Peptides against a protein of PDB entry 8OXM. Designs and how they scored, part 102

Target 1, 371 residues: chain A of PDB entry 8OXM
Amino acid sequence: FKAEFRLAGGVNLPKIIDCVGSDGKERRQLVKGRDDLRQDAVMQQVFQMCNTLLQRNTETRKRKLTICTYKVVPLSQRSGVLEWCTGTVPIGEFLVNNEDGAHKRYRPNDFSAFQCQKKMMEVQKKSFEEKYEVFMDVCQNFQPVFRYFCMEKFLDPAIWFEKRLAYTRSVATSSIVGYILGLGDRHVQNILINEQSAELVHIDLGVAFEQGKILPTPETVPFRLTRDIVDGMGITGVEGVFRRCCEKTMEVMRNSQETLLTIVEVLLYDPLFDWTMNPLKALYLQQRPEDETELHPTLNADDQECKRNLSDIDQSFNKVAERVLMRLQEKLKGVEEGTVLSVGGQVNLLIQQAIDPKNLSRLFPGWKAWV

## One batch from the design tools (peptide; made by RFdiffusion4, then SolubleMPNN)

Design b2_p14_5_s4 (from b2_p14_5, 8 letters changed)
Fold by OpenDDE base, seed 2:
Structure b2_p14_5_s4 (fold): chain B 371 residues (1-371), chain A 14 residues (1-14)
Amino acid sequence: as target 1 above (371 residues)
Amino acid sequence: DELDKEMELAKAEL
């Protein structure tokens, strides 16, 4: 370990430390404080299993469909070491969270990210109709620019094309697997992009098994497929490569139903894996200041040992776990809203739900659904 | 194959 550390930005002031490995290689490591990394560690194991399933299928293997994984070493309930995803940037940092973000550089006459946020915050407690109208105004005056990520990083046209395909495939794979696992909290700081591979790295995996739907502002989309996410795919958008990669991923997931159910069942009943949403965690997720500069005291979720009778906790927990398994089984059968869909029909429904401005306008403003 | 058709479609949209 070097004696020097750098602070990464963000509310939790994570420490970046440089470590020399036993191989003599220097590796940057992120020491995340105050966050439970156990959830991330468990979800990385699930992603590794999904990658194994995807590598067994010829069509998904030919497309190199994978979820990017990182090493997590939880040190305590409130600390751990992340193998820092060296050469990754949060998509939000590239797009909006720097002085010269891509929106400001390429669309200087559009609304600022701050103006968009302010407009959506003003309607946060309003009707769904008022939220929709303001969201449409924001979207009209804040046009997507994420196409420029690959154009800036990959100047050679052949490399640019290959990297745009890698990006599109990464979005497709992570979207479908994320939907199957019910991943939430997919805001622009929880999705990193690799500056060399153009692949996505999903971090902060603490909202799983559709627990985002029980937040004070429920999550209304199956995954992040916002206008900038789509713009990064190029002119085809969600049609072509993205749709086909979603279908091939969904086919592998549906054909692996027994394996996925068995894995998730083991995880749901693991006493070390707290996947349930609690009120303090819900408050923390939807009171996060959007600006990295505000040092708000993080409400520690761990201090409420609510001594509810052990028997009532166990019965309520088992009923939630059973509902999660039932919903996972429905997804893997293609059951949506009581109807059995084909792989193409199910993928189409999920894409339509994810891009619907009515669903996007209902999200918590901190999710930045206009980005 | 289906992947070749996918790649040709993606190239035609450049």
Scores: peptide ipSAE 0.282, ipTM 0.890, DockQ to the pose 0.014; fails the geometry check
Fold by OpenDDE base, seed 5:
Structure b2_p14_5_s4 (fold): chain B 371 residues (1-371), chain A 14 residues (1-14)
Amino acid sequence: as target 1 above (371 residues)
Amino acid sequence: DELDKEMELAKAEL
């Protein structure tokens, strides 16, 4: 271990430590000191299973469709070593870093990331109509720049094209797998991009099985497909490669229904895997920067053990787990809003939901839906 | 191949 550490961005200030392995290789490690990395570890195992399914199918294998995984070594309930993906950067750091962010560099006359955040925070408690109007004003004055990521990193045109394709395929695979698993909290700091592969790495997997829908500000999109995410795909955006890779991924997921249900069922009933959204976690995920001062750690989790008999807690848990399994089964059958859709119809609905400015304007301002 | 068609479409976007 080197004596020096760097802080990764984000609320938990995870320590990046450089470790020299017994093999003499330097490995950057992220030490999260307050997160339950068991959730991340479990979700990485599910992603590895999804990757196994994708590698068995000829069409997804030819396209190299994979969700990027990282090694999680949980050390305790509150600490673990993430093998920090060396050569990754949070998309938020690239796009909206206050000093050298791509928006500031390429669009210096647009609104600052701070101005956008402020405008959306001012309307957070207002009507959906007012949120939509302000979101559209923000979007007009904050134009996408994520196309420049591949242009900056890959100067050779043939390499640039291959990397833009790898990016588009990575977004498609992670979007569909993330939707099937109900992955939430996809803010710009929870999505890393690999500077060598242009593939996405999803981190902080603690909001799963649609638990983002029960947040104080419910999640209204199936995955992150914001304007910058789309801009990184190139001129056709969500059409062509992205749509087709989503369809091929969805075909594999739907054809693997029994396997996916069995795995998720085992995980939902694992007493070591706390996937349920608790009120404290919900408050933490949607905390305002202004409210950091008052949540002293003295909220003993103990006091909201209202003496609901163990039987009522277990019955409530079982009903939530059953509902999650039923909704997963619906997704894998292509059942959306009571209608059975084809793979193409389901993928199209999900894309439309994810890019809809009305859905995006309703998200928590910390999610940064304009980025 | 369907993949070749996808790649040719993606190249025509250059």
Scores: peptide ipSAE 0.178, ipTM 0.848, DockQ to the pose 0.014
Fold by OpenDDE base, seed 4:
Structure b2_p14_5_s4 (fold): chain B 371 residues (1-371), chain A 14 residues (1-14)
Amino acid sequence: as target 1 above (371 residues)
Amino acid sequence: DELDKEMELAKAEL
């Protein structure tokens, strides 16, 4: 390992460490601390399986529909080495970096990212109506700029077009696969974009199987399809290429029901894979910036023997796993809100849910649904 | 094909 490290962007400021392999090749590694990289590792395996299904279908293969994967080496429950996605940037860093973010560069008269955050935090405990009104004010004064990512990176018009298409296809694939796996909304720092391919890389996969719905502020969208995410697709936005790629991905997922259920069942019952939401994880994911100052880690683990009967814990876990499997089966059958939908109908419902300002306004303000 | 139509639609946005 080199003695020098760089900070990566993101919530947890992971350390980039350059290491020389036994083969003499330099490899950039991301050392993530405090995060359970086992979930990331498991989800990368699931993504590889989804990619295998997508490559078997002619229509998804022709479109090169893939979810980007990265190598994860979990070192412990709270540490691991990620293969740093070399040549990627967090979309949040590109969009809302305080110094040189695209919003500040292209929209200097709009609200600052801080002003938007403040306004939405002030209404966090307010009614849904008040949240919606303030979200609409924020959206009016914070216009999307993510179209400029491809324009800045790809100066040749033919390359620019191909990369915008690759981006749109990547969003579609990750949105549908993410919905099937219940990844939900994704923090802008946990979505990387590849500066060469324009494909998205989803990191920090600690919320899966709709566990985002049981957060203190539950998620209200099936996946992240915010205004900047849509702006990166170009003029048609969610129509045309994005919709069709979602439909083709959903067709493959629905036609692979038995395989996906079997895989997820094995994972849900894997004692090494803690996918369940716990109160500490929920607090961490939705912690307020103001609360960071007082939580000194003097959680003395007083051994309160919560003799929860092992039987009651196991029965409760099994009932949660069964509910996740049932909901996955419903998704793969096109069952939404008790109605069986066609692939096009299901995809349409999911897109409408994901772009609805009423749903977006109800999200946790820390996840920046206006970006 | 359907993909060609998708690509032509996407090109018409240029």
Scores: peptide ipSAE 0.279, ipTM 0.888, DockQ to the pose 0.014
Fold by OpenDDE base, seed 3:
Structure b2_p14_5_s4 (fold): chain B 371 residues (1-371), chain A 14 residues (1-14)
Amino acid sequence: as target 1 above (371 residues)
Amino acid sequence: DELDKEMELAKAEL
């Protein structure tokens, strides 16, 4: 370990430590001290399996469809070492950094990221109609700028085109696999972009198997396909390359149903893999800045007192696990709302759900659905 | 092939 460390941005101020391996190679490590990295480690193994399935299919292999993975070494239930993806930045840091963010640079007369967040927080307890109206006003005065990421990083037109294509393919692959696994909490700090490859790296994989739908403010979109995410694809947006890559990914997932179900079943019943949403985790994910004052760290949850009858907890857990497996099987059959869809029909429904401003306006303001 | 057509469409959009 080098004696020097850097702070990464974000709420938990993770420490970036440079490590020299026994091979003499320097590796950046992110040390997280509060998050259960076991969930991230398990989900990385699932992504590696999905990548293996995508590499076996000729159409997905030709398109280089892959989910970017990182090494996770869990050290305890609340600590671990992440191999930091060197040359990645959170999309939120690029887009909505207070001083140097792309929105402020390219759209200086638009609402600030703070003004947008404030407006959406003011209506958080209001009707869906009031949320929709304010969301549309925010969107009108906060126009997308993520196209400038590739334009800033890739000055050669041929390289720029190939990187925009790699980005679009990465969004498609991660969106479909993320939907199949029910991956939630896809806010702008949990999605990194690689500054060299233009591929996305999904981090903080603690909301899986549609557990985002049981949050106090339920998740209403299958994946992040917000206006800036679409703007990064170029003029055709969700049409052409993106839609086609989603269809080819979904085809591989549906054709791999038995393998996916078997692996997820083993993981759901692994006693070391706590995928279930608990009230404390739900509060943490949807904390208001105003509520930070009263949560003194009485996180001395001594493990002792939840002697709730083990039998009733086990029966409730088994019913949730069975429901997750049933819903995964439905997705892999193309069953949406009781109807069997083609791959193209299912992908179209998911795209429409993800871009619907009515669904986006209902999300928790911390998710930043206007970005 | 189908990928060649997809790439030609993506290039024609430039």
Scores: peptide ipSAE 0.292, ipTM 0.892, DockQ to the pose 0.013; fails the geometry check

Design b2_p14_6_s1 (from b2_p14_6, 8 letters changed)
Fold by OpenDDE base, seed 2:
Structure b2_p14_6_s1 (fold): chain B 371 residues (1-371), chain A 14 residues (1-14)
Amino acid sequence: as target 1 above (371 residues)
Amino acid sequence: MLDEEMDLAIAAAR
């Protein structure tokens, strides 16, 4: 290890360290503290298995459908080491950086990212109708620019086209795999883009198995397919390559039902893997930067009533695990809202749900559904 | 060329 470290920013202030391997290669690593990386490690293992399934199928292998993975080494229940995704940037950093974000560069007359966030924060406690109206106003005055990522990074037209396809495939694969696993918290800082491959890297995998639906502001979309995500695909948007890659990914997932259920069952019942949403984590994920001032320490919630008998906690946990497995089985059978759908029908429903402005307007403002 | 054919052609050229 080098003697120096850098801070990556954010609330948990993760430490960037440089390590020299036994091979003499320098490797950057991210050390997270006060964070449980066991979920990330487990989800990375599931992604590796999904990649194995996708590589075994001829159609998905030909399309090079993969979810990007990184190494996670949990060191304790509250610390671990992550592989640094070298050559990646958060999509939020590219799109909505305060100084030099693509929205500011390409759309200087649009609302600022701050103005959009403020408008949506003002209606956060309002009706769904008021949220929708303000979201539509924000969307009209904040137009997508993510097409410029590939245009800036890839000057050769053939390379540009290839990388735009690689991006589209990466979005499709990660969206479907993420939906099957119930991956939440897909805000613009939890999705990295590789500046060389144009592939997405999903980070911070601590909201899985649809636990995003039980947040104080529930998640209303199956995956992130916002206007900028779609704009990065180019003129075809969600049609053509994206849709077909979703369908082929979903086909492989559905045809691998037994394998996926067995893996997820083992994980859900692993006593070392706490995937359940706790109230403190739920509050933390949806805290306002501004609400740090009003945490009066008056939640002397007496530690006494949370001694629900260990038996009642275990029974509650098992019932949640069973419901997660049942819902996973439904997804893998194409059961949506009590109806059995074809692969194309299911993928179409998921796309429509993900792009619906009514669903997007209901998300927590920190998710930045207008980006 | 359909997007799928283009995608497959690019995938095969790699």
Scores: peptide ipSAE 0.017, ipTM 0.596, DockQ to the pose 0.014
Fold by OpenDDE base, seed 4:
Structure b2_p14_6_s1 (fold): chain B 371 residues (1-371), chain A 14 residues (1-14)
Amino acid sequence: as target 1 above (371 residues)
Amino acid sequence: MLDEEMDLAIAAAR
């Protein structure tokens, strides 16, 4: 390892380190502390398996449908090393950086990202109707700009077109795989885009198996398909390439139901894998900017009292795991809201749910559903 | 454990 490190931004201040391998190659790594990387590691393994299934199928292989993965090495329950996703940028950094974000550059007369967030935070505790009205006002005054990512990065028209297709395929694959695994909505900082491939890399996989639905502000979308995500696909939006790639991905997932169920079952019952949402994690994921000041985690050790009987905890856990498996089986059968759908019908429903302004307006404002 | 069981599940799906 080199003696020097850099800080990556963010609350946990992860350390960027460079290491020289025995092969003489320099490799950049991210060291996270105070974070449990086991869930990330497990989800990367599941993604690799999904990629194997997608690569076996001729139709998905021809389309180069893959979910991008990165190396994760958990070192403890609260630390690990990640592969540095070299040549990637958070889509949130590109879109809504306060200094030079694409929204500010291309739409300088629109609302600022701060104004949008403020407006949506003011209505966070209001009715769904009031949230929807303010969300629509925000959307009118904050127009999508993510089309400019490929235009800035790929100056050759043929390359630009190919990379826009790669982006669209990456969104489709990650959306459907993410839906099957119950990843839900994804914060704009937790979606990286590769500046060379235009493919997405999903990071910080701390919400899985629909645990986003039990957050203080529950998730209302199957995956992130916000206006900027759609704008990056270009003029066809969710139609054509995106829809077909979703359908082909869903076909492979549904045809692999037994394999997916078996693997998810193993993961859900692994005692080393805590996928359940706890109240502290839920609060952390939906922290208000105002509450950042006082939560010194004085983990005082002395709360002895919650010796809930190990049997009741185990029975409660098993019932949650069973419900997750049942819901996974339903998804893989095309059962949505008690109705059996075709692949095309299921994909259509998911797309409509993901782009519905009523669903988007109900999301946690911190996750910026207008971006 | 996860790697071996996943390798087994991947092997059973081959």
Scores: peptide ipSAE 0.005, ipTM 0.413, DockQ to the pose 0.020
Fold by OpenDDE base, seed 1:
Structure b2_p14_6_s1 (fold): chain B 371 residues (1-371), chain A 14 residues (1-14)
Amino acid sequence: as target 1 above (371 residues)
Amino acid sequence: MLDEEMDLAIAAAR
């Protein structure tokens, strides 16, 4: 290991360290403290299995449908080491950076990212109708610009076209697998884009198995398919390559139902893996950036032994696990809202749900559904 | 159109 470290920023101040492997290669790593990386590690294992299934199928293999993965090594319940995703940038950094973000550069007369966030925060406790109206006003005055990512990074027209297709395939694969695993919406800082491949890397997988639906502001979309995400696909948007790649991914997932259920069952019943949403985690995930100053939880762990009978906790956990497995089985059968859908019908429903401005307007404003 | 873009994507992937 090199003697020097850098800070990556953020609340937990993760340390960037460089190490030389036994192979003589330098590798950057992220050391995270005060965070449980076990869920990230588990989700990476599930993604690797999904990639194996996608590679076995001829149609998905020909389309190079994969989810980008990174190495996670949990060291304790509150620490671990992550592979640094070299050559990636958060899509939020590219789009809405305060200094040089693409919205500011390409749409200088639109609302600022701050103005959009302020408008949506003002209506956060209002009716769904008021949220929808303000969201539509924000969307009208904050036009998508993510098409410019590929245009800036790939100057050759043939390479540009190839990389736009790689992006679209990556969004499709991650959206469908993310839906099956119940990842829900994703904060714009938790989606990285590779500057060389145009593929997405999903990081911070702390919300899975539809636990986003039990947040103080419930998730209303199956995956992130916001206007900028769609704009990055180019003129065809969600039609053509995206839709077909979603359908082919969903076909493989549905045809692999038994394998996926068995793996997820083993993980859900692992006593070392806490995937459940606790109230503190839920509050933290939907905390305002401005409220970071006051909640130092001096949680004095007063061990008030809430002797909740170990039996009642275990019965509650098992009932939640059974419900998650049942919902996973429904998704893999194409059961949506009590109706059995074809692959095309299910994918169409999910796309429509993900792009519906009524669903997007109801999301937590901190996750910037207008981006 | 839709098949051609996928065939182009597959051809660019070869």
Scores: peptide ipSAE 0.017, ipTM 0.590, DockQ to the pose 0.014
Fold by OpenDDE base, seed 5:
Structure b2_p14_6_s1 (fold): chain B 371 residues (1-371), chain A 14 residues (1-14)
Amino acid sequence: as target 1 above (371 residues)
Amino acid sequence: MLDEEMDLAIAAAR
């Protein structure tokens, strides 16, 4: 290990450390404290299994459909080491950085990212109709620019085209697998883009198994398919390559139903793995930037009073786990809203749900649904 | 198949 460390930004101030391996290679690592990386580690294992299933299928293998994974080593219940995703940037940093973000550079006369956030925060407690109207005003005055990512990074037209296809395939694969696993909290800082491959890396996997639906502001979209995400695909948008890659990914997931159910069942009943949304975690994920001052969670574990009978907690947990497994089974059967859909019908419904401005307008403002 | 997706993407980019 080098003697020096850097701080990564964010609430938990993770430490960036550089390590020299026995092979003489330098490797950057992220040390997180005050964070439980067990869920990230488990979700990375599930993504590796999904990648194995995708590589076995000839159609998905030919398309190189994979979810980008990173190494996670939990060291304790509140600390661990992550592989540093070298050569990646948060999509939020590229798009909406206050100094040099792509929206400011390419659309200087549009609303600022701050103005958009302020407008949506002002209507956060308002009706769905008022949220929708303000969201449409924000979207009209904040036009997508993510097409410029590939144009800035890849100057050769043939490379540019190949990387735009790699991006589109990465969005499709991660969207469908993320939907099957019920991955939530897909805000613009939890999605990295690789500056060399144009592939996405999903980080902070702490909201899974549809636990985003029980947040104080429920998640209303199956995955992130916002206007900038679509703009990065270029002129075809969600049609052609994206749709076909979603369908082929969904086909492999549905054909692997028994394997996926068995793996998720083992994980949901692992007593060492807490995947449930607790009220404190739910509040933390949807905290306002203004409320940073007072909630030091002195999680003094000394609230002895909830000796709720261990039997009632266990029965409640088992009922939640069973409900998650039932919903996973429904998704893998193509059951949506009580109707059995074809792969194409299910993928179409998910795309329509993800791009619907009514669903997007209802998201927590911190999710930045206009980006 | 990869070529058809490329051809469709090229045709849509023209």
Scores: peptide ipSAE 0.014, ipTM 0.545, DockQ to the pose 0.013

